# Peptides against a protein of PDB entry 4N78: the designs that were tried, part 287

Target 1, 186 residues: chain A of PDB entry 4N78
Amino acid sequence: HFQVICRLLGYQGIAVVMEELLKVVKSLLQGTILQYVKTLMEVMPKICRLPRHEYGSPGILEFFHHQLKDIVEYAELKTVCFQNLREVGNAILFCLLIEQSLSLEEVCDLLHAAPFQNILPRVHVKEGERLDAKMKRLESKYAPLHLVPLIERLGTPQQIAIAREGDLLTKERLCCGLSMFEVILT
Target 2, 155 residues: chain B of PDB entry 4N78
Amino acid sequence: MAELQMLLEEEIPGGRRALFDSYTNLERVADYCENNYIQSADKQRALEETKAYTTQSLASVAYLINTLANNVLQMLDIQASQLRRMESSINHISQTVDIHKEKVARREIGILTTNKNTSRTHKIIAPANLERPVRYIRKPIDYTILDDIGHGVKW

## One batch from the design tools (peptide; made by RFdiffusion4, then SolubleMPNN)

Design b2_p27_7_s3 (from b2_p27_7, 14 letters changed)
Fold by OpenDDE base, seed 3:
Structure b2_p27_7_s3 (fold): chain B 186 residues (1-186), chain C 155 residues (1-155), chain A 27 residues (1-27)
Amino acid sequence: as target 1 above (186 residues)
Amino acid sequence: as target 2 above (155 residues)
Amino acid sequence: DEEKKKEEEEREEILEQYRKSFRNLFF
């Protein structure tokens, strides 16, 4: 689903969605969540000492339940605050998954373009074969597919310009060195 | 452009008119040949003359048709060339617009990005013994291994 | 006789046009 979304939205659509999600998250964090957190801090016991281990797990649970009774009984916390936190969490996950999906699409694009851009993978060399010779053969094999040099030789100046620009845009992908998710986490 | 205009406005219409005129002239020639044959004391000569006129008329019509056909073909070729040029221009514009849109999109998404901290991943020193790439035998992932993990519906 | 002569002249003109067209086709 996320791959399809990435394909449908493209960079522009993804950017818009991400920006809007960030706005929503910011609004939730700075608004409702912050208010609830402040309220919770006020209601939070000032001194919550660890009960003695001698009370056992049930006694410790009852102790904390008693200490947090006011928080647990705060109905709005469950209905509103936790819902908002869920929304924030979902937004973060959405952003992560979109970025991952986008990165995969970009990698695929790079791989598909590679033969046309003189980007050849390092080939496995069998014993007795020289890597350089094999790579040279591979380069020679794919040389006719090099788009930019081909267009530079046969194309119009306008075509050459477009080809170069297209080549650059194809090579310069987000997955090569950029992260959106890191920005979202900041 | 001037050549196409000349073809459309002068040569092709002119050729069509010439063919039409040729039709009327052929009728006149036929009438002449008939009358000449009837009136001539030397019917053999009249027949030979008729043959000559017939041959010439056929040649003329063939020429007119050929000329007109060639002009039409030339017109079509010019038009096809013009269409190809237009297509090329449209494609160029389209590509330029697409590139521009892509650049804009990339700028917008770029604002939402930061450089990946290439943590100095420890040089995974590839062990010197490059294990022969085991032919990735695509073993079907047996997802049944997960059947016992979680509340998944056993189909 | 004059009408016949005129018709003959017109025919010769037509014939000459055909000859010219023929020459243009092959030569």
Scores: peptide ipSAE 0.024, ipTM 0.678, DockQ to the pose 0.004; fails the geometry check
Fold by OpenDDE base, seed 2:
Structure b2_p27_7_s3 (fold): chain B 186 residues (1-186), chain C 155 residues (1-155), chain A 27 residues (1-27)
Amino acid sequence: as target 1 above (186 residues)
Amino acid sequence: as target 2 above (155 residues)
Amino acid sequence: DEEKKKEEEEREEILEQYRKSFRNLFF
């Protein structure tokens, strides 16, 4: 689903969605969630001592449950605050998954373009073979596929310009060094 | 442009008129041949003359048709070439617009990005017992797996 | 005389067919 979304929206669509999600998250955090957090801080027990470990995990849990009973029973906390937190969480996850999907798409594009851009993978060298010889052979094999040089030789000036720009755009991808998710977390 | 105009305005219409005139001339020739055959005392000679005129007339018409056909074909070729040039121009514009749109889109999304912090490998406090670093043997990626993918000429 | 007339009529019909064929080429 996220792959399809990435393909459908493209860079521009993704940007718009991300911006709107950031606005929503900001609104939720600075609005409702902040208000509930303030309220919770006010009703929080002033003195909450750690129970002795001898009470075991169930006893400790019961102790904290009793101390926080008023907070846990606060109906609006469950219905509104936790819902808003879920929405924030979902937004974060959405952004993460979009970025991951986009990165995968970009990597695929780079891989598909590589033979046409003289980007050759490191070849496996069998025992007794020289890496340089194998690489040279590979380069020679794919040399006719180099798109920009081919167009420079056969194309019009306009076609050459477009080919160069296209080549640049193909090489410049977000996955090479940029993260959207880190911006969302800040 | 001048050649196409000449074909459209002069050569093709002229060729059509020539064919029409040829038709009228053929009718006259036919009438002449008929009358000549009827009036001639030497029917054999009249017949031979008719055959000659017929052959000449057919050759003339064939030539005119061929010329006209060639002119029409030439006209179509020129028009096809013009269309190809127009198509090329449209494609160029389209590609330019697409590139521009892509650049704009990239700028927009770029505002929402930051450089990936290569996590400075926190100095993994080497445990006191340096386990011998298992030599990471990079298995080379074998791209020959892709050699069978595509319609390319297997040499 | 009747046979000659028939031959002439057939000849005229053939000529008319040719004329028609030529007309169809141009119109």
Scores: peptide ipSAE 0.013, ipTM 0.681, DockQ to the pose 0.004
Fold by OpenDDE base, seed 4:
Formats: sequence, C-alpha cells, structure tokens
Structure b2_p27_7_s3 (fold): chain B 186 residues (1-186), chain C 155 residues (1-155), chain A 27 residues (1-27)
Amino acid sequence: as target 1 above (186 residues)
Amino acid sequence: as target 2 above (155 residues)
Amino acid sequence: DEEKKKEEEEREEILEQYRKSFRNLFF
C-alpha cells in the first residue's frame, strides 16, 4: 500500500501529505497533549521516592499504583490523551513507512537507470579474474547505452541540456543522503 | 510553406482537374476514332490514326498520373517533415515542463529532509584555524551501498 | 502462314513502339 501511495503521489504529493501530518502532530502535541501533561504534572506526587527493594516487585508496584492512583483513575487521560498519542504515533509510523517505500522506489529507479548512466554494478569476480578487466569489458559493453555521451555526440544543444538535467535528476535521489524521518523527529 | 501551399491549392487540384478532363477527352477521342474508322475508305489509315491517338492518350494519362502522384508524395513528405518538427517541439516543451515540475517537487520535499549523516550536534567547537572550505567534491554516489537494501535479485 | 507471321511481326513492332514510348515517358 505504501509503495502504491508513493507512486501515486510522487515527490510533491508526499511532501504535501508529510507537511499536513506534521501540522496535525504539532497541533496535537502543543494542544491537547500539552494540556494533559501539564495537568498530570500538577497532580503528580511531589515526593515519589523509590521504595526499598526489600518490598519486592509486587510491593513496589503496589506502592507506585497507590501513589499514582489519581492519575490512573483519570478517565480523560485514557480516552483522549492516549488516543491523541496513538494518532501521533500513527503519523510517525506513516512517515517512516512512506520514507522507506520511497527509498525503495528510488533505488529501483536508480538501478533501472544505471546502465544508461555508466553506473556499473560491482561484478562478482570469480577467483582468478581481474576485477579491472571485467569492469572494462562491462564498460565497453554498455558504453553505447550511455545516454548523456550519446546525446552530446548526436543531439542538439537543447537536447544535450535536457539530457544532462534529466541525468542529474535521475541520480539525485533522497535515498542517496537525505532523510525525512529525522526531520519529523525534530 | 509556400511550396506546400502551392501543392495543396494549385498543383494537386490542377492535376486532378487535368485527369478528369483527360477522361472526357478520351471519350471524345474514342468516339472520333470509331466514327473515323467507319466512315473512312482507308481502314488501315484509320486504324493507324487510332493507334496513334491511343498511344498519345495513354501517354498523357500516364504523365498526368505520374505528375499527380509525385506531387502528392511530395506533399506528404513535406507534411511528414512538418509533423516531425512539431512533434519535436512539443516533446521539448513537454520535457522542459516535466523537468521543471520535478524540480519544484524535489524542492518541496527537500525542505522536509535533512542530511542522514547529521553528526550528533556535538558542540561544534569551531576549530581555531578556519580550514579553507574544502571544495565540495561531489563524491560519486556509490550505489553499492544500496546493494544490501532490498531483495536484490541475485542473478 | 506467311500472312499470319507478318501480322504477328507487325503486332510485335507496335508493341515494341508502345514499350519504347512508355520507357521514354518514365525514364
């Protein structure tokens, strides 16, 4: 599904969706969640000391349950605050999955374009073959497919310009060094 | 443009008219030859005249057809060339627009991106010696880094 | 038989003239 979304929306559509999601997340965080957090901070026990380890895990749990009883019983926290946190979480996950899917699409595009851009895969060298010789042979084999040099030789200046620009756009992908998800986390 | 116009407006219509007129003339010639043969005392001479007229008529029609055909072919070649030029122009514009749209889209999404190698914002202690900005040497994108990403069809 | 042969020769000559005329028209 995310792959289809990426293909359908393209860079522009993804950007718009991501921006809107960020706005929603910001609104949730700065609005409802912040208000609940402030309220929770007010009702939080001022002195919450770690109980002695001698009480064991059950005793420690009971202690904290008693101290946090008012928070646990706060009905709106469960219904509204946690729901908003789920929405934020879903938005973050959505962004992550979109970025991953986009990266896959970009990689596929790069791989498909590679023979035309003089990007040769590392050939597995069997024992005894010189990597350099094999690479040269591969380069020679695919040399006629190199689009930019071909157009530079045969094309008009306008075609050359378009070819170079297209080549650049094909090579420059987000997956090569950019992350959207890191921006979302800031 | 002038040549195409001349072909479309003058030469081809003229050739078609000439061919039509030739048809009418052939009928007249046929009638004449028939009557001449019937009325002539010298049937051999009349036959020779008929042969001559027939040859001339066929030659004229062949010429007209050939001329018309050549004009039509020339017209089609010119039109084909014009269409190719137009197609080339349209394609150029289309490509330019697509590239522009792509650039815009990339700028938009680019705003939402950061460099993956964002080193932990450790306090960049400004090194005392401002090393000269090392010219950003675009390292060729090593796509081999992507070899481990995705189910690479190991052929 | 001789008359038929003469008629056939004349026919061939006429045909050859037509062929020549057509060749001259297209070449």
Scores: peptide ipSAE 0.013, ipTM 0.680, DockQ to the pose 0.005
Fold by OpenDDE base, seed 5:
Structure b2_p27_7_s3 (fold): chain B 186 residues (1-186), chain C 155 residues (1-155), chain A 27 residues (1-27)
Amino acid sequence: as target 1 above (186 residues)
Amino acid sequence: as target 2 above (155 residues)
Amino acid sequence: DEEKKKEEEEREEILEQYRKSFRNLFF
């Protein structure tokens, strides 16, 4: 699903969706969640000492349950605050998955474009083969596919300009060094 | 442009008129040949003359048709070439617009990005001493110890 | 006689036009 979304929206559509999600997350964090956190901080026991280990795990759990009884019984915490946190979590996950899917799509595009841009993969050399000779053969094999040099030789000035710009746009991808998810965490 | 205009305005209409005029002239020639054959004392000579006129007339019509056809074909070729040039121009404009849109889109998404910090994945150094899993000894929880802790309703 | 002469002149003009066309076809 995320791959399809990335293909359908493109860079512009993804940008718009991400911006709107950021607004939603910001609104949730600065609004309802902040208010609940403030309220929770007020109701939080000021002195919560660690019970003795001798009480065991169940006794410790009961101790904390008793100390936090007022918080646990706060119905709005479960229905509203946790729901908002879930929404924020879903938004974060959505952004992460979109970025990952976009990166995969971009890598695929780069790989598909590589033969046309004189970007050759390092070929596995079997024992006894010269790497240089194999690379030269590969280069010679794909030389006719080099789009920009081909258009520079045969095309009009306008076509050359378009080809160069297209080549640049094909090479410039977000996955090469940019992260959207880090901005969201910020 | 001048060649196309000449074909459209002069050559093709002129050729069509010539063909039409040729038809009327052929009818006159036919009438003449018929009358000449009827009136001539030497019918054999008249027949040979008619054959000559017929051959000449057919050749002339064939020439006119061929010339007209060639002019029409030439016109169509010029028009096709013009259409191809126009198509090419439109395609170039379209590509330019698409490139521009893509640049704008990339700028927009770029605002939402930051440089990937290659955080050196700290090699999780596996702690050398695997702490032996402390056998979880389930001690029974004596809950009576909690009786003095909290606002327990003394019933 | 004058009408026949006119018809003959028109015929000769037509013939000359055909001769010209024929010459243009082969040359």
Scores: peptide ipSAE 0.022, ipTM 0.684, DockQ to the pose 0.004; fails the geometry check

Design b2_p27_7_s4 (from b2_p27_7, 13 letters changed)
Fold by OpenDDE base, seed 5:
Structure b2_p27_7_s4 (fold): chain B 186 residues (1-186), chain C 155 residues (1-155), chain A 27 residues (1-27)
Amino acid sequence: as target 1 above (186 residues)
Amino acid sequence: as target 2 above (155 residues)
Amino acid sequence: SEELKRKLEEEEEILEQYRDSFQNLFF
């Protein structure tokens, strides 16, 4: 699903969605969540010491339940605050999955474009074969597919300009060095 | 441009007019031949003359039609060439617009990005024993997993 | 963008002129 979304929206659509999600997350964090956190901080026991181990695990648990009773019984915490936190979490996950999906699509695009851009994979060399000779053969094999040099030779100045720009845009991808998710986490 | 204009404004209209004029002339010739045949004492001679005029008329019409047809074809070829040039121009504009849109989109998404922190890859201590490159055995992709996905033609 | 639009409009106008010329020839 995320791959389809990435294909459908493209860079522009993804940017818009991400911006809006960031706004939503910001509004949730600075609004409702912040208010609840402040309230929780006010009602939080100022001193919560670890009870003696002699009470055993059940007794210790009961102790903490008693100390946090007001917080646990706060109905709005469960219904509103946790829901908002879930929404924030979902938004973060969405952004992560979108970035991952986009990266996969970009890598695929790069791989598909590679033969046309004189980007050749390193070939496995069998014993007794020279790597240089194999690479040269591979280069020679794919040389006719090099789009920009072909257009530079046969095309109009306008076509050459478009081809160069297209080549640059094809090579430049976010996955090569940029992260959206890191921005979302800051 | 000048050739196309000449074809459109002079040659083709002129050829059409010539055909119409030829029609009128042929009608006159027919009338003449008919009258000549009726009035002539030598019917055989009149018939031979009519045959000669008929042959000449047919040849002239054929020539006029051929000339006009060739001019029309030439016109169409020129027009087709112009349309191809226009198509090329439009395509160029379209591509330019698409590239521009893509650049704008990339700028927009770029604002939402930061440089990836290259995790300090711990020095992968090369294992002393260079494991022989495992021969990439291409596992056949089992496409049957996709058989249940989509409206594919159930064979 | 405006320049591209203008160029597009110019090409469309030329196309329309050709269309009109064809119509006048056959109709």
Scores: peptide ipSAE 0.008, ipTM 0.670, DockQ to the pose 0.011
Fold by OpenDDE base, seed 3:
Structure b2_p27_7_s4 (fold): chain B 186 residues (1-186), chain C 155 residues (1-155), chain A 27 residues (1-27)
Amino acid sequence: as target 1 above (186 residues)
Amino acid sequence: as target 2 above (155 residues)
Amino acid sequence: SEELKRKLEEEEEILEQYRDSFQNLFF
């Protein structure tokens, strides 16, 4: 589903969706959640120390559950505050999954374009073979597929310009060094 | 452009008119041959003359058709070439627009991006001193403080 | 009759042009 969404929206659509999600998250955080948090901080036990580790995870959980029982049982927290937190969480997860899906798609595009852009993988060298010689052979084999040089030789100036720009846009992808998710988390 | 115009306005219409005129002319020739054969005392000579005219007529029509056909083909080739040029131009514009849109899109999404960083792990620091258990005293919480927050049911 | 002769001459001229074109195509 996320892959389909990425394909459908493209960079523009993803940007718009992410921006709107950020607005929603900001609104939720600065609005209802902040208000509840402030109130909860006022009523929060002043002293809540860590229980002994000997109680194990269940015992520790029970301890905190007991200390916070009255807060947890507050109906509005469950219905409103926790719901908003779920929405925020879902938004974060959505952003993560979109970025991951986009990265996969971009990698696929890069892989498909690689032979046409003189991007060759390192070849396995058998015993007795020279890596350099094998790489040269590979380069020679795929040289006719290099799109930009081919168009530069045979194309019109306009075609050359388009090919160069297309080549650049193909090479420069988010997955190469950019992260959206990190920005969303800040 | 000039060649295409000449073909469209002069050569092809002219060729069509020539064929029509030839048809009319050949009909008259046929009538002549028929009458000549009927009236001639030497039927063999009349027949040979008719054969000659028939051959000539067929050749003339063939020429006219061939010329017209070639002109039409030439016209179509020129038009096809023009269409290809137009298509190329349209494609170039389309590609330029697409590239521009892509650049804009990338700028927009770029605002929402930062450089990838390596994941940092947080080191858990163990407390130096074991704290004595503090006895838990349950105090009732007054939730009326929250009554003005949200859309909860006011009792 | 004279008009028919003229028309026949016109057809002969066309035939000659055809002949020339044919020769140019094959020779």
Scores: peptide ipSAE 0.016, ipTM 0.636, DockQ to the pose 0.005
Fold by OpenDDE base, seed 4:
Structure b2_p27_7_s4 (fold): chain B 186 residues (1-186), chain C 155 residues (1-155), chain A 27 residues (1-27)
Amino acid sequence: as target 1 above (186 residues)
Amino acid sequence: as target 2 above (155 residues)
Amino acid sequence: SEELKRKLEEEEEILEQYRDSFQNLFF
């Protein structure tokens, strides 16, 4: 369960896992896959012209099958190269799913923290209610819960500093503007 | 610190000793009163004397107990205060460490991230008409924008 | 014997007075 993994690992653990996974992917790509690709390029027909359309789709397919027969029959391609490609694919999917799961967790955290950070929920204005009045009411309702201002008023300088830092850390999430998956794709 | 030390090393032990000594003295007083009553021709006078000694003894013991109790309470209050201060300090350190760890973790994961290509915000063509400065209504950060990101994984 | 009884009764009375006095002192 990716959500559980995200919760268990946290940012640190996820970072480590992602880094190692990237290393593995890099190794696969630059190693075995690259070698097979090079070999395949060598055995590829140098001149493969489009067959005439008059042969129809089946004839064209047979033509290409014949031209690529050596590649298709290459046993190691199916066993090793495709396996490595699957591993890479799985790694990519893993990264994607981790990021998505992390984003969900982050959003949940943001939502939970919102009342304490002067972040008001979107108020569905029922027909006839003034948005402003409702917002004001909500602001008044949650004003006592605003953590940073509360601590600034009642706390020690050290507590204030910690509260501000904590507030910042709480607000800053990857989901707000950062993508790991994009990095993985590059 | 000096006060606590005095309480621990002098006042409380001293009070305990005094109380113990008082116990011994009370036994002597009791023996005296008993003997005095038996030997006295004036039993009423002996009784009054016994009452006086008893009152004095009880007053003394009460004083000793009260003093000792107050000293113990004071000691406990000081210790409690020290513990609270220590707890506060530990909590502060713990929080600082946690924040630091979190920052480190975030930096590490941050290295693995890039800025999301903000979809080309359609150039909000500024409407030509300078609309009156709409009072900066703090638009609540709509986290619902993120709701669409989570719907894809049907577990 | 009667004199001893009288003395005993007197002492019991004194003791009772003492008891009452103490009760009144503490209660």
Scores: peptide ipSAE 0.000, ipTM 0.636, DockQ to the pose 0.004
Fold by OpenDDE base, seed 1:
Structure b2_p27_7_s4 (fold): chain B 186 residues (1-186), chain C 155 residues (1-155), chain A 27 residues (1-27)
Amino acid sequence: as target 1 above (186 residues)
Amino acid sequence: as target 2 above (155 residues)
Amino acid sequence: SEELKRKLEEEEEILEQYRDSFQNLFF
């Protein structure tokens, strides 16, 4: 589903969705969640010491559960605050999955474009074969597919300009070194 | 442009008119040949004359049709070339617009991106000395202080 | 007379073919 969303929205659509999600998340965090957190901090036990490790994980969990029982049982926290936190969590997950899906699409595009852009695959050298000879053979094989040089030779000035711009846009992808998810987490 | 206009306005219409006139003339020639044959004392001469006129008439019509056909073909070739040029122009504009849109989109999404950093996981250091658990005295929390919080933002 | 008629008819048929071709192209 996320792959389909990425294909349908493209960069522009994804950007719009991400911006809107960020606005929503910001609103939730700075609004309702912040207010609840402030209030909870005021009512939190001033002294909460770590229990002994000898109690084990269940005992420690029970200790903290007991300390926070009254807070957790507050109806508004469950209905409003926790719901908002779920929404934030869902938004984060959505962003992560979109980025992953987008990266896959970009990689596929790069791979498909590679033969046309003089990007040669790594050649496996078998015993007794010269790497240079194999590379030359590959270069010769794909030379007729080099789009920009071909258009520069045969095309109009306008076509050449478009081809160069298209080539650049094809090479420059987010997956090469950029992350949206890291921005969202900041 | 001038050549196409000449073909459309002069050559092709002129050729059509010429064909029509030729048809009318051929009808007259046919009538003449028929009457001449009937009235002539020398039927053999009249027949040979008719054959000559018929051959000439057919040759003339064939020539007119061929000329007209060639002009029409030339017209179509010019029009096809014009359409190809228009198509090329439209494609160029379309591609330019698409590239522009893509650049805008990339700027927009680019604002939402940063360089990938290898996140170093912070090692959770376990506290060395676990303090003795202080006996927890349960005090009821007064949640009435929260009653004014949460009414506002319907998403 | 019959030979002339036949030849005339043959030529008229050829002319008619040209006419038909013309009409199909322009009408």
Scores: peptide ipSAE 0.020, ipTM 0.651, DockQ to the pose 0.005; fails the geometry check

